Peptides against a protein of PDB entry 3H8D. Designs and how they scored, part 197

Target 1, 122 residues: chain A of PDB entry 3H8D
Amino acid sequence: DMKRQQRFFRIPFIRPADQYKDPQNKKKGWWYAHFDGPWIARQMELHPDKPPILLVAGKDDMEMCELNLEETGLTRKRGAEILPRQFEEIWERCGGIQYLQSAIESRQARPTYATAMLQNLL

## One batch from the design tools (peptide; made by RFdiffusion4, then SolubleMPNN)

Design b2_p27_7_s1 (from b2_p27_7, 12 letters changed)
Fold by OpenDDE base, seed 3:
Structure b2_p27_7_s1 (fold): chain B 122 residues (1-122), chain C 122 residues (1-122), chain A 27 residues (1-27)
Amino acid sequence: as target 1 above (122 residues)
Amino acid sequence: as target 1 above (122 residues)
Amino acid sequence: GPLRLAPPLEDTVSPEFEAWFQERLKK
């Protein structure tokens, strides 16, 4: 059902190696998630010192959040939920369209709202 | 169709009387809108010097935005769109549930996503 | 309790997510 609620979340992280450093030496990353209904459709990670990580359902299940949306508690964490555009702008900047397209073409992507939107766009 | 997209917006305003005052003397209010698909369902105004204004479709049409969502340009105004909770938290704090309930009971409210949710809650 | 259309927000995620998240960060 393409009428499933699309919800997006973002949480910051500090690298484990920086955990015990002085505040000025803690470089912040960002973890992003797109949930298509109860299940994750896309995951994205911005790191301060390495390339962004893009993940799509079906292809990258082992690296993506395995919890359903309710199980994560993300909906109950203040400041975690973001607008669709706040996710999509970064996703597109990081090459997410090309990444998802490749996953679709290789038949690795599980159908989600994201795959449907991309297929409508192409 | 209760599957219409629910979108929420917030924009600041300065009182007309403060328009030509020094910046420190311009008290900011906030205008909120809930769109149920293309049409407004709820409107709310926070004023710096008077009680909040709550408005619901059907009852308060003459005081609410008459433009459909696309006509408003709100979707194209950076920073205007907000998350549902960012609207609802203020709505509830301002007595919006009671206001909407009264509008439903008096048969003044036009059916919207908001009326449906409230009726499901009661 | 009071009626609400939106649930209250907390400052934490679930313990399960926190555990998953921290493990993910080690990669």
Scores: peptide ipSAE 0.420, ipTM 0.657, DockQ to the pose 0.818
Fold by OpenDDE base, seed 2:
Structure b2_p27_7_s1 (fold): chain B 122 residues (1-122), chain C 122 residues (1-122), chain A 27 residues (1-27)
Amino acid sequence: as target 1 above (122 residues)
Amino acid sequence: as target 1 above (122 residues)
Amino acid sequence: GPLRLAPPLEDTVSPEFEAWFQERLKK
């Protein structure tokens, strides 16, 4: 049901190509996830040198985290969990509303808390 | 019901006596609040020069925030909202579990999300 | 162990997630 717990996470990353560079030459990216209950609903990737990647369940399953929330250990990693607004602010800025809306309209999106919220908003 | 939204907040404060001192002589305290739906369930105050103050609804109503959440403006104050764990970690360190448990056992605590969670844990 | 309302936090994710994550970063 739509009463599942909504939890949001963010982890930084350094590109593999930058792993052995000096610190000043390492560009940081950010990986974001929205979990609707145990399973991911939305994923977002901010790269330092290319456009953001937005992913939604149903449409982008093959590119999204396949582990359930407990399997990830994200809930136990200090600093990984973020508030909903910290996710949504970036999601909106990156065009996430339009992306999810398009996925819903094309019938590619799996129903999640995110799809329900958007459908209620429109 | 127990499906009310749980929201947590933290704001710093400077003691009135320190208001006009130089910055290095201002000791910062922290005010914490747990809102169970619109009303406060737990309040916690970290002081720089005295023991923490722990307060729970029902027992300590006269000393706790009397405004509903919307009236406080906390939801609109940038940086005020915190994750549950950011509250709970401090609550636990300050003896909050024992404090709330004692309030429940003495029948002074008003039922809240916090009392329910503790009762489920024990 | 001690009573806790929230679990303790660690500095690492699961090995499974780390593996998935590193593979994802190659894309």
Scores: peptide ipSAE 0.417, ipTM 0.653, DockQ to the pose 0.813
Fold by OpenDDE base, seed 5:
Structure b2_p27_7_s1 (fold): chain B 122 residues (1-122), chain C 122 residues (1-122), chain A 27 residues (1-27)
Amino acid sequence: as target 1 above (122 residues)
Amino acid sequence: as target 1 above (122 residues)
Amino acid sequence: GPLRLAPPLEDTVSPEFEAWFQERLKK
């Protein structure tokens, strides 16, 4: 549904184990979120030393941000919001298309803007 | 209408008179555009040595980009697209709210996403 | 305050999100 605003966010993180290390020993990760209206549709986590984590609504709800968009405050955090392509580029490189497709095919994915876009592409 | 995609762009420009000057003498301006679907809704120009120029659809059509979004190639220009807030922050600082409001009140503004948003705010 | 079409930006997320986020990072 194109009436729901699609918004994308990215925040860096330092692993808890590295938080008190010297800067050179702090490995940075990135947390990404796609919100379809008020609720998260996709979540992605880039880790410096392990495979990326891809999560899609319906399938991975328990691992995804449970706060609605307004509750997160992401929209009010300077530098957190990113353009769709900035999310999608990473999503695609991480195998997100296949991941979401599989979730759709297995009937695990909740219908979102993301699922609709993918289904239109295929 | 939330079905139309709102996209924002920013590109730098050097004044024609400065194009062949030494780099230190080239004063950079910024050109901003808000597209409501395929057509421009707002345009803004930041100049280094004169007041900003604000333009809104309907009122300022002859001074605004006449190409539809796809024709501009802006969507394909790396680094040109910006987030809504990146446009709005400058727009607001330049008096864009008042400018657009005045255009609405004078019935010069063409209805756009921008006019709708402002009318919802007031 | 002045009228704004876009909300002001801060340098922090909500406390709730921060808590969730930090917990998520432990996994």
Scores: peptide ipSAE 0.422, ipTM 0.660, DockQ to the pose 0.796
Fold by OpenDDE base, seed 4:
Parts: sequence; structure tokens; C-alpha cells
Structure b2_p27_7_s1 (fold): chain B 122 residues (1-122), chain C 122 residues (1-122), chain A 27 residues (1-27)
Amino acid sequence: as target 1 above (122 residues)
Amino acid sequence: as target 1 above (122 residues)
Amino acid sequence: GPLRLAPPLEDTVSPEFEAWFQERLKK
């Protein structure tokens, strides 16, 4: 049901290979998540030196967060939650609309708030 | 319907009496709003030198924003939108739960997402 | 304690998420 709360989160990361380097040599990435109620609907990973990774529920479940929202503790971490637009802006820049559309058309995507919103636009 | 989008905003303000003073003499306040769909449900004003003002729909309509969300332009003002928790943290600190509860019990409050959430807790 | 509509924020995620996250970063 679309009564489910839509929540978005962002976590910075340093690559494991860089964690012991000098600050100037640490390239920071960003992990993003969209939760449709308790379960993740979209995940996005921005890396400093490789293409962004886009993941959608149903298609990419094996690579996405397997914990439900409450289990993650994301809602309790200060600074982790972001506004919907903060997620969507990056998602769109990275080709997320096309990625999700392709997943829907290939019948790989699990129905979520995100799939519903996209179908409303098309 | 609780399918309505809950959105929160914060705008800084300078008191009219301070607007022409030197920057060091300008005491900044904060205006907060919770919109339950297109209409405001809660409003809060933090002043530098007087108690916070708490307002709830139904009870305080005459003192609250009279424009619907789209008319306010808040959604289009960069930096104005805040996370629910950013509103709730301040609301709770200012005694907002008690204020809203009293408004419900006195039958002054209009039913909103906020009233529903409070009733779920009590 | 006083009634809260939202829990207080912490400086860390769950240990389960941290473990998952760190493992994910290795890929």
C-alpha cells in the first residue's frame, strides 16, 4: 500500500584500500538507499573512480541491503536520513529512471513505490 | 487519508525591530511548519528572547499559515525543507506533545496526521 | 520518561548494518 512511508538515507564511505592512507589520498564515496516502508526499494552507490552503481528491488536483491529499515538503525543515525529530492536528484543524474524502466519492462523489478511513480509518469 | 505526504519546513527570520541593526545585534528566530498534504498541521516559532510559539490546526488557524503548500513556495525554496525528525525534535523540546494533546482533549484540534500519530502513542 | 513521537538520534547504525555495509564495500 502506498500508505507506506518513503524514507531516504545516505552514508559516506572510504574504500577499504584507502582507509589507512593519508586524508588527501582518501577518496570518499556515498551509499544511498530508498526504503518503501520497511524494505529497500532502491540502492545507489557513488564511487570516486568508477561508474555509479544503481540497484532496484527484485532485480538486484542479492546486492542490496537485506536488513529491514528498523534493523539497519539508519533512522537512528544522526545525519543519515536525507530528503526525497536529495536522493532523486542523484538518481536521475546517474540514469536511474532508465535503469528502473528497463527493469520494469524486463519484468525484473519488484513492485514498489518507485515503480509506481515511474509508471505514473510514463 | 494518511496517504498524504508529510513535509516539514524551516525558515529563519530576523525580528522587524532588528532588521536595520548591525549583524551582531540581529537576533535570529526560526519559523517551522508541518504540512499534512496541502494544508498546514502544525506551526512553531522559535524566538531569541521570548518563549516558543506552538500552533496546531483547528485551534490556532488564525495565527497559522493561510496558504496551501504550493502557494507558499516553500517546496521551491532551497534549504527550506527539513526532515520530519528535525521538526519533531524541536517540537518535543518546546512541549509540543502536551500542547497538541490538550488541543485534542479540548476538541480544538482539527484531525491531522499529527493528531493521529499522537493518538497512536497514547 | 516523557512521551516521544520520535526516538533520539545516535551516532552509529546497527552493528548488523555496519557488518553488511563493510562487506558490501569490499565488492
Scores: peptide ipSAE 0.417, ipTM 0.659, DockQ to the pose 0.762

Design b2_p27_7_s2 (from b2_p27_7, 10 letters changed)
Fold by OpenDDE base, seed 3:
Structure b2_p27_7_s2 (fold): chain B 122 residues (1-122), chain C 122 residues (1-122), chain A 27 residues (1-27)
Amino acid sequence: as target 1 above (122 residues)
Amino acid sequence: as target 1 above (122 residues)
Amino acid sequence: SALRLAPPLEDEVSEAFERWFEERLKR
């Protein structure tokens, strides 16, 4: 049901290799998630030293957060929740439209709000 | 219909009396709005030198933004949109729950998402 | 009052998420 609440989250991360370095040598990445109701629909990862990673439900389930929204605690994490546009802007820049479109066309994508919106847009 | 999109906005303002003062002498206030679909449901104003102002649809229409959401241009104003909690936290601190409750009880409040949520909570 | 329209925010995610997240970052 497209009536489900769409919620977006972002958390920074430091590469494991940089964890014990001086602050100036810790390159920050960003992890993004889109939840369509209780379940993740899209995941995106910005890394300082490798290309962005885009993941969509159905296709990339094994690499995506398996916890439902409540189980993640993201809604309770101060500063984690972001506006839809804050997610979509980065998603678009990273080629997310094309990635999701391809997943839909190949019938790999699980139907989500994201797939519905894209199909409505095209 | 409670299926309407709930959107929240915040913009700073400078008191008219401070407009022509040096930057250090410009005390900033904050204007908040909650839109239930296209129409405003709640408005809140934080002032540097007077108590907060709380306004609810139906009761305070004459003092609230009369423009629909699209007409305001708030959705196009970078940094204006805020998360629900960013609004609600301030609303609660300013006594918004009691204010809205009183407006409901006195039958002054127009039914909105805000009234429905409060009634669901009580 | 304990009445609120939105839950309070904390500074940490769940332990389960933290574990998942850390393992994810090793990839």
Scores: peptide ipSAE 0.384, ipTM 0.608, DockQ to the pose 0.802
Fold by OpenDDE base, seed 4:
Structure b2_p27_7_s2 (fold): chain B 122 residues (1-122), chain C 122 residues (1-122), chain A 27 residues (1-27)
Amino acid sequence: as target 1 above (122 residues)
Amino acid sequence: as target 1 above (122 residues)
Amino acid sequence: SALRLAPPLEDEVSEAFERWFEERLKR
């Protein structure tokens, strides 16, 4: 299981409400995903006008991408894939460690590479 | 063990013989490295005037980087770190799979993430 | 030795992902 490839992706977005506004009034958000093999393990969303959203597999399945990695096409999109540290740096800054830890402790998290790494660290 | 972080790096180099030549006569090579945790697992060199060089831990230790990842400073060098696929794509093109496989079969390869992945695939 | 060229990356994600993503942004 720990042999699965860990891949990370980031794509920008503009809120639907800003789609027709002038460029200077379009605030950009960022969507992040961590895939543990073919399946998403973590999702993170940076919004311009609200707190970051952190999501972990098992706990937040209904809010997370339901497509497997191949189905997303993210691996084929230029500039979408990012380095692990590029994800983790933001994840940590947004309180992702604590979020995932609480999900594990409450038995809401599905076991993933992310949960294993955290449990190995703690 | 399979919890170790896999990190990949690429840096350009110019042959010593070309160091003092005009820019148009300086042929650039590329040095690649895969670190399995703190230790190198694979090294690859693309030269402008000779076949690619492939090196794997255990078999080619004397020709590979002897520094641990932190000692190299690669993690701190802007633009040096690359995505896994950026390494693997070149590795595969250069016959790296066959090279590592033969090293495993001849009992020359040290077990790494790379050997484990290959053995899982075959 | 010459290396085989790889196909270029696309500029777009899958249609399925695009649909999911757009719906997600409406939340």
Scores: peptide ipSAE 0.388, ipTM 0.626, DockQ to the pose 0.395
Fold by OpenDDE base, seed 1:
Structure b2_p27_7_s2 (fold): chain B 122 residues (1-122), chain C 122 residues (1-122), chain A 27 residues (1-27)
Amino acid sequence: as target 1 above (122 residues)
Amino acid sequence: as target 1 above (122 residues)
Amino acid sequence: SALRLAPPLEDEVSEAFERWFEERLKR
């Protein structure tokens, strides 16, 4: 449904194990989210010392943000919202296209804007 | 039509009179555009030494960008695209809501995403 | 009617999100 607003967010995080370390020893990760309307469609996590984590709605619901967009407050956090391309560029680099495609093919992906767009591009 | 992509851009400009001045004497303005699909819906110009200029499609067509979005190359200019809120915040501060409302009431505004959104919010 | 404006930007997310996020990071 093209009527739903597509919004993208990222927030940095520091690993719990690094929380009390000196700044120079705190490695920063990045949490990304794509919201298709009120609900998350894709989630992506860039970690400093392990592979990226890619998550898609339907398949990975239990690992994804369960809060609706309004409940997160992300729209009210300065600097959290990013452009679609800023999300997609990282998503693509991390193999997100393949990941989502596999989820669609396995019938695990919940239909979202993301699934629709991918299906249109293939 | 909610299917049309809403995209927002800003680019800096230097006044023609300042083009050959020393950098410290070059006052920078900002040109803003809201594209509703391929065509501009709103344009806004922040000048260093005069009031903001607000322009809306239908009313101000002759003063607005006549190129479609693809023709502008804005989508390919790094740093040009901005978030909706980044546009709207400035638009609101400059009295854009009143301006667009007046254009609608006078039947001068071309129907766009912007006019529709305003009508929904009133 | 009165125009409804977008809420102002703040520096923090909701408490609910913070909790979820922190728990997520522990995994």
Scores: peptide ipSAE 0.384, ipTM 0.608, DockQ to the pose 0.601; fails the geometry check
Fold by OpenDDE base, seed 5:
Structure b2_p27_7_s2 (fold): chain B 122 residues (1-122), chain C 122 residues (1-122), chain A 27 residues (1-27)
Amino acid sequence: as target 1 above (122 residues)
Amino acid sequence: as target 1 above (122 residues)
Amino acid sequence: SALRLAPPLEDEVSEAFERWFEERLKR
């Protein structure tokens, strides 16, 4: 259903290894999620010292958030929800278009709002 | 096309009569817009001293922004774009559900994402 | 007409998500 609500979230994280270090030694990462209705469509992780991780539904389900949106509580966390462009800008910079395209072409991507949008673009 | 991007905006305004008054005498209103793709679907105005104004596409076209989204420049104005819920929360509080429902039932509302969502809800 | 209000905002996610998230970060 293309009428499903698209919602985007971002959460900062500190690497477990840095959690007990001095603040100056804590490097922050960012976890991003795109929910197509109740289920995650895309996940993205920005790490301070390794390449971005891009994940798309169907292909990367085992690494993605398996909780539905309501179960996550993301909608109830102040400051977690972000604008679509705040997600997409980073997604694009990280090569998300190519990643999702490849997943579509290899038939690994589950059809989502994201796949539909990309197919409209390309 | 239910795949159209839904975008929401908010701009503060000062009443024309207050524009040249002292800051303490300037009451601020808020202008809200929901764009369903390039065209406005809903508009809402919060006034400091009169009832909210709710406007829906089809019914209130003559009072709504007639510019397409690109022409408005809203996407280029920092801080103007807001989350859907930031619009919807106010919309609901202002009686927007009932207003849009009435417009649908009277066949005055142009079909939009907003009308579709409401029809899914009710 | 039905009015659906958004849930109140808190400063925390669900415990389930927190657990998932922490485990994810360990990878």
Scores: peptide ipSAE 0.382, ipTM 0.621, DockQ to the pose 0.553

Design b2_p27_7_s3 (from b2_p27_7, 10 letters changed)
Fold by OpenDDE base, seed 3:
Structure b2_p27_7_s3 (fold): chain B 122 residues (1-122), chain C 122 residues (1-122), chain A 27 residues (1-27)
Amino acid sequence: as target 1 above (122 residues)
Amino acid sequence: as target 1 above (122 residues)
Amino acid sequence: APLRLAPPLEDEVSEKFEKWFEERLKK
């Protein structure tokens, strides 16, 4: 049901290769997640030195967070939760609409709030 | 219906007396609002030089935002929307639970998402 | 026992997520 709670999260990360560098040399990336109820619907990764990674449920399950929302602890982490627009703005900039649309058209995407919203938009 | 969208907003304000002062002398306050669907449920004002003001629908309607959410334009104002926790943390610190509880017990509070949540908590 | 309408927040995610996350970063 699209009545499920839509929640969005963002976590910064440092590349493993930069872990032991001086702070000024640590390039920060950002991991984003959209949860449609307890399960992830979209995942997005912004890397400082490679193209954004876009992932959608059904198509990219093997690369997406497999934990349900409660198991992640994201709801309990200070500063992790973000507003829908904070996710969507980046998603759109990264070509997320086209990516999800393609996944829907190819029948690879699992139905989620995200797929429903996009289908309503088109 | 408690299925209504719960949205929270925060806007800074400058005291009228500080409007024409130098920036360093402008003491900033914060205006907070909780909308239960289209209508305001709670309002809170943090002032730099006086106690917080807490307002709840039904009891304090005359002092609260009378505009529906769409009419406020808050949803279109960049940076105005905040997460529920960003509101609730301040609400709690300001004694909002007790204030709302008192309003419920005195039958002054209009039923809202906020009243329902509090009643479920007690 | 203070009443809360919103749960307290922590500085860390679950250990399980942290492990998943770290492994994900290697890709």
Scores: peptide ipSAE 0.396, ipTM 0.648, DockQ to the pose 0.859
Fold by OpenDDE base, seed 2:
Structure b2_p27_7_s3 (fold): chain B 122 residues (1-122), chain C 122 residues (1-122), chain A 27 residues (1-27)
Amino acid sequence: as target 1 above (122 residues)
Amino acid sequence: as target 1 above (122 residues)
Amino acid sequence: APLRLAPPLEDEVSEKFEKWFEERLKK
């Protein structure tokens, strides 16, 4: 349903190993999510010390947030929601277009707003 | 068409009378817009020295931006786009719900995403 | 109560998400 609201979220994180370290030794990462209506379509994780993690619905469901948007409370968390472009800019920089394209071609991607938009672009 | 993208924008302004004053004497206002697809649905202006101005499509077309979204260039202006909640929070504080409701009841409001959402809420 | 078009913002996510998120970070 193309009427589904597209919503994007970002939350910072500190690695569990750094939780008890001094602030200067706490390296911040970023967790990103794209929700196509109630369900996640894309997830992205920026880590301070390893390559970005890109995840797409269908292919990576086991690694992605299984909670629906309402269950997450992300919509109620101040500062968590971001603009589509704020997500897409990072997604593109991390190779997300190619990642999603590959998932579509391999028939691993579940159809989402993201897959539809990419297919319209190509 | 409920498939139309809802986009919100905010830009600061300085009153024409303050344009040539010292920075300390330049009081900043805020201009807000809600676009329902290509066309504006709501406009709101926060002024430093007068009550907020609320405008809704149909009723206040003459006072609202007449340009379509693409023509405004707002989508290309860095920092102009804001989250729906950032608009709605201010809209609500300024009495926007009552204003739009009154416009609907008086048959002055043009149907938009905003009118539909309000009617769904009531 | 006044009508709201958008819910009030809080400073925390749901407990379920927090739990999921913390577990996710361990991987």
Scores: peptide ipSAE 0.396, ipTM 0.656, DockQ to the pose 0.773
Fold by OpenDDE base, seed 5:
Structure b2_p27_7_s3 (fold): chain B 122 residues (1-122), chain C 122 residues (1-122), chain A 27 residues (1-27)
Amino acid sequence: as target 1 above (122 residues)
Amino acid sequence: as target 1 above (122 residues)
Amino acid sequence: APLRLAPPLEDEVSEKFEKWFEERLKK
């Protein structure tokens, strides 16, 4: 329900191809996740050399984290959890509103906290 | 009710006596607040040269922030909002569990999200 | 052990997540 805890996480990553390069040649990306209760509602990936990847539950399940929040251990990783605004600011900049809206309109999005919030705003 | 939004904030402060001193002579403290919905539930002050101050609603109302969350402007201050764990970690280190427990047992604590969580844990 | 209202934090995620994450990064 809409009373589920909303939690947000961010994990930096280095591309596998850069993993063994010199530090100056390692470009950092960012993986973001929004969990609506135990399950992911939105996922976002910032890459240094390609467009952001936006993913929403229902539409993009096959590309999103399939683990429930407890299984991820994200809640136990220092520095992983972020404030809602830290997620939303990036989400908005990356066109997440339009992406989620399109997924809702096409009936591809699974109902989540995110879909409800957007529908309340529009 | 227990479905109220829990929000946490942290603000650095300089002691009034240090305000006009050289930067190296300005010792920074930290003011922490937990809001259970619109009203403060817990307040904590870290001082460099004296013991932490722990305050809980009901018991310490006269020393705590009297403004509701909106009136504080904390939600609009960049960098002020923190994660629950960032508050709780310090709260625990400062003996907040024991302090709140004592306030509950003495019937001085106003029922809040914090009191409920502690009572669920004990 | 002392009472905690919030769980302790570690510097690692689960092995299961790490595995998923690494596979995701290959794409």
Scores: peptide ipSAE 0.395, ipTM 0.649, DockQ to the pose 0.834
Fold by OpenDDE base, seed 1:
Structure b2_p27_7_s3 (fold): chain B 122 residues (1-122), chain C 122 residues (1-122), chain A 27 residues (1-27)
Amino acid sequence: as target 1 above (122 residues)
Amino acid sequence: as target 1 above (122 residues)
Amino acid sequence: APLRLAPPLEDEVSEKFEKWFEERLKK
């Protein structure tokens, strides 16, 4: 349903192996989430030393945030919320369109705002 | 109509009197806009040396942006778009809720997303 | 409490999310 609010978030993270290293040796990753209403539609993870991870609802549920948006507290964390374009720009750069398209074609993707938008573009 | 896209923008401005002053003497103001679909619903101006200006559609049309969102080019200006909360936080701090409420009560405010949201809260 | 259109912002996510997030980072 297109009436659902689309909200996007990002959180920086330090690799567990770097947690106790000197600040200069701590490489930041970035966790991204697209929530279509209360539930996550897309998740993306930028790592400092490995390829980005792209995840889409339906296909990758086991690896995605299972908490509803309210449960996460992301909406209450200062600096966590980002504009749609800030998510989409990275998503596109990481091959997210192809990834989501493949998930749709294989019937693995759960219908979301993201799948609907992509299907409108194609 | 709640299907209209709500978009928020802010642009810095330099006071006309400071335009030709040294950078250190140029005090920045901030112009804020809330667009409810193509048309502005709320406008807010933070000035360096005078009280903030709050404007609401219907009441303050003559002082607000008359251009539709596309005409403004704001959607294409990098860094201009802000999150709803980034607008609302400042709006609230500046007494925007009271201002809009008074405009509604006096029947001066044009119905917008902003008026609807406020009426839902009251 | 005064009326607000936007919820207050805090510096932290929920404990539940923090736990999930930390576990996710171990993968």
Scores: peptide ipSAE 0.395, ipTM 0.651, DockQ to the pose 0.801

